Peptides against a protein of PDB entry 5H65. Designs and how they scored, part 132

Target 1, 294 residues: chain A of PDB entry 5H65
Amino acid sequence: QYLERTPLCAILKQKAPQQYRIRAKLRSYKPRRLFQSVKLHCPKCHLLQEVPHEGDLDIIFQDGATKTPDVKLQNTSLYDSKIWTTKNQKGRKVAVHFVKNNGILPLSNECLLLIEGGTLSEICKLSNKFNSVIPVRSGHEDLELLDLSAPFLIQGTIHHYGCKQCSSLRSIQNLNSLVDKTSWIPSSVAEALGIVPLQYVFVMTFTLDDGTGVLEAYLMDSDKFFQIPASEVLMDDDLQKSVDMIMDMFCPPGIKIDAYPWLECFIKSYNVTNGTDNQICYQIFDTTVAEDVI

## One batch from the design tools (peptide; made by RFdiffusion4, then SolubleMPNN)

Design b2_p16_3_s1 (from b2_p16_3, 8 letters changed)
Fold by OpenDDE base, seed 1:
Structure b2_p16_3_s1 (fold): chain B 294 residues (1-294), chain A 16 residues (1-16)
Amino acid sequence: as target 1 above (294 residues)
Amino acid sequence: SEEEKKSLLEYASKLS
């Protein structure tokens, strides 16, 4: 889309909603830590929530591991099951259910594993090597997703989460609705299980200054702004470094703002009402940071 | 395959 550049001083005088193209310097941004800027966003209810910490997941899976797999739920037409007792101090009962495709076990790199009673470490190691993993528990009549506070699907280092508010969970047998049980696309799995998948997003507040005025603009973006997916950045040191480099480029520490590069972006204004107070806010949209900084 | 399953289970058993 095309818009002529508008100075911030002019924007600050105008009513919302409107869209603008601006050229400004990034005076500052928050939060400063990358981890704090990555959130989970529901596309349906639009709530933002924190990405669970490893410690949080440990607790969930530890609790799940205290439950014994139900023998009557083993070996269905959908999956073959194997249960064993761990050799550790606790002697946990762990079940792995191998999802079949048309009654046949697929190749290991295409196989979905349903894990019951596994620890986070065990689950992650398996998912890193053997494609897709869903943590489950024994329900009354079927296997069920363990907990929406944990990933509903783990593929390598990627954790897929669902919205607790918007999801209406269905039992594991609903995976039968998937014709192809080898690819395990997260959205397809979510749909089958009644899950509204959450989206990883960067959430930041930019303070922008073009010399005529200063305004704060909100950034909520999944993969466009940095050309780096928020879903992968937390698990990839190189991607983290890239984001940090970009932010340091636009907002270099220890240097006066006069020497900062110019950032060109699109912002939209919108009204926010808090009681009797009406406020105009701004959001960055449809913007990719340029590789060439001037 | 059953062989792959066996291999997977053997690997899994080493995780704990």
Scores: peptide ipSAE 0.037, ipTM 0.759, DockQ to the pose 0.013
Fold by OpenDDE base, seed 4:
Structure b2_p16_3_s1 (fold): chain B 294 residues (1-294), chain A 16 residues (1-16)
Amino acid sequence: as target 1 above (294 residues)
Amino acid sequence: SEEEKKSLLEYASKLS
């Protein structure tokens, strides 16, 4: 950008909104735990929500598994259906629908599976072997998405979520509108099913200090700041280690702030009104952290 | 193949 560097002391005296380029040290940040820093953000209503825990998903899928697949909804022009009865004491009925591309079953690595009655572990295992998995339930006249509290689409280790507030769910047969039934682009699937996809974001608060002043800046970023997708970090140990390493580099434990590296970033100020109170807040934007910062 | 798909599904079901 064309912004000149501005000291924090000067920024703290100015009215919002404005954009700044700064050079400061990361005195501290919160939350300290990476898992607490990853949220789901709706681009439409802007609601932030927690990424569901595995325990939460277990409950959802267990509940879904109590419903028997409707025989009338099996084997349509869109998908071929297979039914399994589990050998456990519950004897669950698991229906898997293999979505066809123009009436032809694609290869497993490009096939979309619609699953009724599957557990989280089963669904995750299948998503590692097949291109895509959608947990569904039998509706009155068609298959429907199981629950927006669970992923609407699982691809490998990536769980795609939809906004409960902004989505107007449509039945599974609306996948027919997709010309290509092999790639299964999440946005296309979402559009077909009336889902507003949520975005994984890193949400953190940085306390920045350049020696002239101290301010808190809000970070909400999906993949630019760390050059690591927030959508992948929770399921990848190596990516988690990378983020931790970056944060430890800028805010090393056990040493004085004088030895901290300098962080160059862009921040924008904005006004927040809460009743009679008006405050100026700051948000980091358009910033990529380099590993070799001195 | 369909056989492959079936095998994978059976595998998943056993691991529930």
Scores: peptide ipSAE 0.074, ipTM 0.803, DockQ to the pose 0.014
Fold by OpenDDE base, seed 2:
Structure b2_p16_3_s1 (fold): chain B 294 residues (1-294), chain A 16 residues (1-16)
Amino acid sequence: as target 1 above (294 residues)
Amino acid sequence: SEEEKKSLLEYASKLS
């Protein structure tokens, strides 16, 4: 869809909702720190959540490790189980369940591991080696997802989270509904387990100035704007540097705004009610920063 | 496969 370029001064006078194509300079943005701009977004309830940090996960998995795996839930048609006791002072019971595909164990890189009683470090090691890992606990009648505050699926360095509000968790045996038990697509796993997956998003506020006016535009984007996945950026130094470079290019420190590059983007206006106060806000959409700007 | 299972279990056993 094509929109004619509209100056900010004209936009600021118009009622919402409307869509615009603009050309403006990025005067400033917030938050300034990348890790603060990455959030988890629910596509259903639209709640924004913080990405749990390592410390949070440590606590969750440490707590989970205090529970003993139920022997009655071992070795089902869905998975083969191995349980052992750690050789440390804690003497934790750890169970790893290897999910089978039609009764056959797949290759390590295709095998989904269900981990019960593992620490974050142990889980991460397994996820790096075997790709797909689900932290679980022993339920009353079946294995269950450990905690939605932790990832429901870990694939390599990517942590997949679910929405606590919108999810209605089902037991692990519901993975049987998946015909293909080798690829372990996050959305498929989520669907089987009754999870509404959260989406990693960049959340930022841009102050845009085209010389005719200034407005703040909200950015919530997963992978289009920077052409960098929000889901991967926190775990990849190179991607972090790339985002930082992009932002520095648009908003270079120590340089006058007159020298800033022009940013072309789409924004949409919308109404927000703060009590009795009606406010028009703006959001960036369907925008990819040009590579030539970098 | 059983061989694969053995390998995986062996790896798992080394976690702790």
Scores: peptide ipSAE 0.036, ipTM 0.741, DockQ to the pose 0.012
Fold by OpenDDE base, seed 3:
Structure b2_p16_3_s1 (fold): chain B 294 residues (1-294), chain A 16 residues (1-16)
Amino acid sequence: as target 1 above (294 residues)
Amino acid sequence: SEEEKKSLLEYASKLS
């Protein structure tokens, strides 16, 4: 992908679509807060969604906890079940289903748990103890995914989400199609359950200035730009610090732009039609900045 | 293993 460097002033005069290699300074960016820049993106319908907050998940799981597990769905060939009533005044029913591999329970660090009636706190604790957790509910004939508004799979601190628009949910017994019931690869789980997995992405708008012109470029990237996965950054303080350091390096606060480092990147132009308005927009692609920091 | 199964089930019962 060879492209000659093009000044922004020249780019601004050209029709879209085109690809460019540029060298510019990052005058500013938005949003400024990292957690606001992390979104969920569907690779099929391309909708962007907010990452659910803890409060949102609490509500979903509390609602799920009001439902009583169906005793008819306990202990299948796929999973062994444990059900109990909590000791608190509410006395909610909670069921945990341990997915077996060839009829045998895997080790805890390889085991998939299906949680029915659990709170967010309980689910998170289990996800740290076991390899994987899926929040479920009792359907008419089988366990089903609880809600696509919540993670369909939790692995440690990573929450995996699915697209409501593109997914056609299948019942839990479809996990039988997985040959390996120990690793629980998110994409495999999603495929088995008819889920289109959403991708964590950094979504930012960069204002780029090379001295000849200024343009705004859209960044939507999962792990290439910062060499840091968007899927992990929200739950890792060190990764957050790294991203902040990178952004501070290219756009240091309290410093004049003349002292900013140069950023080399690729941008592509594209046409956007909004009603009667037709405009050219720009998107950053195939760019890594972390190499310049190291 | 059956032993681990028992342990896991017992662990689950202590969550709440």
Scores: peptide ipSAE 0.035, ipTM 0.728, DockQ to the pose 0.012

Design b2_p16_3_s2 (from b2_p16_3, 7 letters changed)
Fold by OpenDDE base, seed 2:
Structure b2_p16_3_s2 (fold): chain B 294 residues (1-294), chain A 16 residues (1-16)
Amino acid sequence: as target 1 above (294 residues)
Amino acid sequence: SMEERQSLLEAASKLS
């Protein structure tokens, strides 16, 4: 739908909610550091969470590695199991469960591994060699997801996380409901395990100035604004550089705002109530920024 | 299959 361009001064005088098309300069933005702008968003409860750091994951997996795999849960119709004993870590037991497709082991590049007792390093190594990895632990009657604070699914360098608040975890045997046990689509895995998957999003606050007024607009976007997936940017130096270049283009350091390029975008206003205070806020939506320098 | 199992086990044996 077409929206006529509206000056910021006019927008600032209007009640919410409304949608606008604007043309403004990016005076400033926060946070400045890219890694601080990448968050996890729940599509159900809309809670924003921090992406766990490597150190956080190390602790989780280290704790999990102290638990001994239950022999009774090994080698089911769903998976074949193998146990390794580490040489240098007090004989730590690591169980790897190879998920079968209709009783047949798939190729390594199509195989889902359930890892029990692995360290972050070990899990990452396996995720680079196999299609998918799920960190698990021995439950009372079945294998269970290790911890929603860690990825429920790792595919290459992509870590898939679930919402602790909205998820109702089901045991690993529920993967049997998946007809295709080769592709391991994250959403399908999540559904089978009762997980509400979190979405990687860019979260930023833009200060926009069109010469008539100044307003702050909130950006929460997964892949449209930069045309770069938030889910991949943290693990790809080139993508990080691209985002930085885009931001530097619109908000170049050491240059006066009069020389800034114009940014065309859509914003929507909405009401926020904090106690007795009612404030109108703005959010960028349905906007893609051009990477080309004009 | 035994071949696939062996291949997977060999690959996984180098997890650490």
Scores: peptide ipSAE 0.048, ipTM 0.784, DockQ to the pose 0.012
Fold by OpenDDE base, seed 3:
Structure b2_p16_3_s2 (fold): chain B 294 residues (1-294), chain A 16 residues (1-16)
Amino acid sequence: as target 1 above (294 residues)
Amino acid sequence: SMEERQSLLEAASKLS
């Protein structure tokens, strides 16, 4: 749809909901720290939640490591199992299950591992060597996902999370429904296990000023605004630098706003009601700024 | 294959 440019002063006087094309300067933004702007979003219930920190995961996996793998759940038609006993005083047992494709083990770079009793460090090491890793635990009759507070799937440096509210977890044997047991597409794994996958998103509040008015616009975007995936930025220094460069370009520190570049974007207004308080809010949509930088 | 299985098991044993 074609939208003519509308000055902010006019937008601020109009009722919601409406869509606008604007040209404004980015006076400021929150949060200033990139890692604080990356959240997990559920596409179903729309809940926003924090990305778990390493310390959070350490606790979860440490607790899981106190559980002994069930011998009767090892070596099924779906996976081959190997058990290790640590030489420490606790004698921790770690089970790694190698998922087979039609009874045949895939190559390491395309193999899915199910791990129970592993530490975060061990899981990360495995994810660097193998295609995919799922933290699991021994259930009553089958292996089960360890905890939705931890990743349900780890691929390299990418941690895939599921929504606790919307997911109805199924046992690991449901991976049998997957025809291709080599690529391990996150959405397919999630579907098989009854998981609603969360989406990494950039969440920021922009203060926009076009000289006629000032408004705050909400940004929730996964990979379009910066043309950088929110799912990868936390684990990639170069991507972090790129985002920082983009933000510094539009909102340079120590420089007066008169010298700021103009940002062209789309915003939509919407009504928010908190009790008796009705407020009009604004959200950025269908906007890419990377083209202005590159 | 059995060879692949052994290879994977050996690789995993070095990581844990």
Scores: peptide ipSAE 0.046, ipTM 0.784, DockQ to the pose 0.012
Fold by OpenDDE base, seed 1:
Structure b2_p16_3_s2 (fold): chain B 294 residues (1-294), chain A 16 residues (1-16)
Amino acid sequence: as target 1 above (294 residues)
Amino acid sequence: SMEERQSLLEAASKLS
């Protein structure tokens, strides 16, 4: 986009909505912790929610692991089933369903596993060995997604979540509607199962100062601002370090703001009504931070 | 094969 640079003092006097190009210093930002800035966003209802913690998932899967798989739901035209019996843990039964493509089992690196009764640890291990994993449970007539509070799809270290409010879950046999049962594109899986997928986003508030004025700008971005996917950052130490380095670069601790680098970005103003009060807020958009900053 | 996948499952379960 082409916009003339506008000083913050001028922006603060103008009505919304408008778009601006600015050059300012990042005086401060919140939250300070990266893990607190990563949220899940629904593109339909626009609800923001927290990414479930490991402890939350552990509880969900522990509960699921107490249920015995229904033998009647094993070995359908869609999947072949194997039962894994643990030696310890009271002989717990875990059903692993290998989804077939046109009646043929795919290679392990392209196979979707439906896991019934697995613990978080087991599911994570499987996701590292197989292409895709869906936690499921035995329903009355078919396998069903275990819980939307947990990932509906795990691919490697990436957890895909769905919106509880907007999703109308369908049974696992609806995966039959997929022509390609090897690639397991998350959006396709979600569509087949009636899931509205949530999007990982960075959510931050920046306090920007260009010497003429100060304003707070809201950042909600999935992968453009940092050029790092929010969907991957929580499970990748290197990506976390990169984000931290970027933030430290723009807002270095122990240094006066006069020495801070300049941040060039686009912001848009918008009106927010809170009762009888009308407030103008600002949001960063279409901005990528440069690695080379002066 | 199913047997191969079972082997992989078992191997994965033994990993830390």
Scores: peptide ipSAE 0.048, ipTM 0.794, DockQ to the pose 0.014; fails the geometry check
Fold by OpenDDE base, seed 4:
Structure b2_p16_3_s2 (fold): chain B 294 residues (1-294), chain A 16 residues (1-16)
Amino acid sequence: as target 1 above (294 residues)
Amino acid sequence: SMEERQSLLEAASKLS
């Protein structure tokens, strides 16, 4: 590579910022649970957020379900609407709006649904069949996104979230600006609705040891390190197992570090100022773990 | 249209 390998003992003595190529063993890592390592990251304000738990979403959608869809906002040039009255004790009204492409409804696998008053379970059922689902509510003059604390777009098992800080929400009719109303690319939907989409990232702290020194390196990566998208891992058992296997390979439990495989990676140092204290920190970058056991 | 009808029926089946 373009960088020569540098021992950790030498790195620990140098000023930041610098980039290094290292070869070290993964002594330990945090957090140990995969769910805790997946976060949402804003590309603009760089805020890290927790991925909402299903329980959190249940509350949001339950609250939304207490609102009655506005009849005046149904059946526009953009979408056709259908209303269901649930058979539960409260008799909830659920509105589903089918977004049209040039006045014609696309096939279900290409169709975007806007849903009012649906529970998480109902929304998930719809997302299993239709291309995309957006939870919405009736605004004063148009449908609006329900809540940025919930996904603004659900595609299959993937939940797309937006940044509350950086987004300036626009009404649903702004989807008219999209020429292609079949593919529903998340970034395009976000742009139309004034949403800054959050990115799923793996966030971990690695303790690296090459025998000459020990340092902690921060990992924030979306899909390169594991070659597994952080956006998909939480909803896919096989992907979760794969990540676990990778981590167990580099840091096997119950085994002495002398038997650990070597990890080659790139790290960059940077300065962090906390009041009067200056600290040098390290971050892993441009690294893909290989299955090669050295 | 046929597609519209199918979409409505499919949605209804998921909510029922």
Scores: peptide ipSAE 0.046, ipTM 0.783, DockQ to the pose 0.013

Design b2_p16_3_s3 (from b2_p16_3, 8 letters changed)
Fold by OpenDDE base, seed 2:
Structure b2_p16_3_s3 (fold): chain B 294 residues (1-294), chain A 16 residues (1-16)
Amino acid sequence: as target 1 above (294 residues)
Amino acid sequence: SMQELKELQAYASKLS
């Protein structure tokens, strides 16, 4: 398990797959903008997706708001329902279903809301007051998740997304299978609803240089590399600043590379087939950047 | 409970 340090020049000559421990300087990285480096990754099919922006969500929820909640699906053993008709916005109907725990409504901080016809703004406001919010729609026989293009679960400022390809959605009543209806663990909710949850990941390409050679290494990491969760960074200014500071530390602008700190990391090589061409690529793994200069 | 529902609904009603 222990790997000796290998110079890049030696690595570049070797066949894949192999694992290496390296010491190199971060000559450059892409993308330069943090928000562009945060993606959604499916652990099952391994597809990468963009994190939807507010504009995308607005459209989805606007479309959802055009649908009328089905009265037949209100007030089940699982949830109590309340319907509002907005005075403005063409008399939009909004249904909020308050999920019960063993027939008892929990406190707001433990309560899951199912919402039909809500706008992004309304949903966000509710998510700040209640434990969690699931955007739903009226299906044929039960409430259903509104759209996997939108979050299946919103907890505070955190949006949880599911994989469209890998998920086999089940109706809302499957939440009954959850014994604990107070904590609303995203993975548990996802499992109950047949959702494969996507993972927030940092996706970057590092150009590494140790003086003997230069190689590009791919970084896909959720929370280990920066010790900052990718799931939280987009919604936290301080975390964003921290990541920026880390990157600036390793790759300071306007300074010669000779003055860059050394980065120790693990990389693995792997083969990629591009048509008839075989290429060796590299990925950073099991690496946490330290603030201490090597 | 009905009381709990009313309390929770009060939050939602402010938004609609």
Scores: peptide ipSAE 0.044, ipTM 0.760, DockQ to the pose 0.012
Fold by OpenDDE base, seed 1:
Structure b2_p16_3_s3 (fold): chain B 294 residues (1-294), chain A 16 residues (1-16)
Amino acid sequence: as target 1 above (294 residues)
Amino acid sequence: SMQELKELQAYASKLS
């Protein structure tokens, strides 16, 4: 959209809500560490959640691995099951259920695995060889998703999470509703299982200064601002480096703000009520960082 | 163990 550039001093005097185009320098930003800026956002209830750490997932899968797969739930029309018993770890049972497409086992690159009793390490390694992995457990009548605190779907290095608040989980047999059982689109899997998928987002606060005034603007963006998906950045060193380079470019350490490049972006103001206090806040929107800066 | 995981992966790969 088109908006005339407005100085920050003028914006600070105006009522909300309004939209502005601004040209300002990034004086500072929070959080400073990239991994702290990546969150999970529910598009339905709008809650923000932390991305689980590897240690958190280890615990979840360790707990799951203490459960024995139910033999009566193996080898259905939906999947073929194979069971392994570890030689160590007190003979841990691991069940791998290979989801079939119309009764036929797909190729590995098209195959969804349902993993029961697997460790995080095992699951991650299998996700590199097969299309997708869902960690599951034996329910009373069917396999069920293990835990929404863990990914409901793992594709390569990408972990897909669901909202505990908004999801109403359905059993694994509901995957039968999918006509195509080879592509395994995350949204389709989520819909079949009653999951509201969470979105990876960058969440940051920018302190912007154009010489006429200073304001803080909130950034919540999935892939537009950096042109880098928040869903991939945590698992890709090159993408992390790129984001760091961008932030260092706009806010270089050890240099005075007078030498900072100008950032052009759109911000919108909105009202926030805290008890009896009404304050105006600002959010960056519809903004992509320029490839060429002055 | 890593050996057991490799066996699992090898077996699974043979199925697909």
Scores: peptide ipSAE 0.031, ipTM 0.729, DockQ to the pose 0.012
Fold by OpenDDE base, seed 3:
Structure b2_p16_3_s3 (fold): chain B 294 residues (1-294), chain A 16 residues (1-16)
Amino acid sequence: as target 1 above (294 residues)
Amino acid sequence: SMQELKELQAYASKLS
């Protein structure tokens, strides 16, 4: 596991795959905007997806709100239901299902809500009061997850997404398999519903320069590199500021690279075939930079 | 509990 530090010029001459420890300066990185660097990654099929924007979710929930909750699916052993008709001209139907634990409603901070017909705004408000919210719709015989294009689970400001490719959705009654119906662990909820949860990741391309050569390295990391969860950064101004500070430290704007600090990191090379083109690419791994900032 | 449900439902109704 021990790796000697290798200059970039030597690395650039070697075949892949290999692992290296390097010391280099971060000449530049892309994308420059933090919001553009946060993606959703499937651990199984490895697809990268964009994090849906508020506007995207508005459309999904608006469409869901046009569907009428099925009265036959209300008030089961799993949940107690309440339905409302909005007092606007369209009279939107909203159903909220309060999931019970062993037939008993838990405290609000432990309660999972299943919502039919809720807007994004309403769902977000509820997620701040209750433990979790799942957007659902009425299926033929059971409630079902509304849409994997929307979060399958909302906890506070964190939106949990599932992979459309790898998930085989199961109906809401499968939540009965959960022994603990108070903590609502995202992975447990996902498993019960047949969802492969997506992971928030920072995706960046670093241009590294150690004076002997220049190398582009790909960064895909959830929480190790910055010691900041990618899942939380989009909704937390302080975390965003921290990431920006870290990047500004290693790649300060307006000054020459000679003044940049040295970055110690691990990179691995790998072969990529793009049509007839075979190239060697590099990825940063097992690297933490935040410790040097604090 | 029944009381808990009423309270939760009352709260939720204010958001719609």
Scores: peptide ipSAE 0.034, ipTM 0.744, DockQ to the pose 0.012
Fold by OpenDDE base, seed 4:
Structure b2_p16_3_s3 (fold): chain B 294 residues (1-294), chain A 16 residues (1-16)
Amino acid sequence: as target 1 above (294 residues)
Amino acid sequence: SMQELKELQAYASKLS
């Protein structure tokens, strides 16, 4: 950008809000574990929340599986339904609804499945073979999204979540409003169902030191900083390794800070008021890390 | 089509 580089010592003396370009070393960062740095962020209410763990999802889907699919809601103009009874001791009923495109069943790679009574494992298996999966339950007059605590849409290994605070859920038949029932764009699905989609973000705190001063900068970024989508990193070992390598490069363990590479980034200051206390905080923005920074 | 449904259902049956 057009901003001149400003030393941290000068920044620390200035009032907020302002934007700066800086060159500093990453003295330390938190959290150290990548999984802990990935959060869900609502673009509307700005609430940050944890990405549900597998165990959390297991509980949700187990609870959902205790409900019997309503026969009256099967085989509509929107979808064709198939029911399976598991051979386990409970005899669990699983309903799979295959969403049609203008009355025609699409190929598996274009097909959206509505799953009623499925386990996480079953849903994940199906999501690897079909375009998308939506966990649903039988409502009074229509199928409904199972639970916003679980993904509203699963595409491959990507779990799309919605904001409980901002969403006003609509029934599944509202998918009829979609002209294209083959691509299943997450934002379009969300809109049809009244869901405000959450955004995966990296959330980290960087301690930056340029030799003139030290400040903490907050990072909340979805895919720009690492050039790696936060939405994919949790389910991809290679991407995780890449992020770890980047962080190790800027903040190598067992090495003195004098040997650390320089990080060039943009930060903005802002005021945070807690009662009578006013604090100036800093956030990294519009920054992509370069691998050859020395 | 009915054939497509059968194929998809058969496939799904293997997974669920």
Scores: peptide ipSAE 0.042, ipTM 0.744, DockQ to the pose 0.012

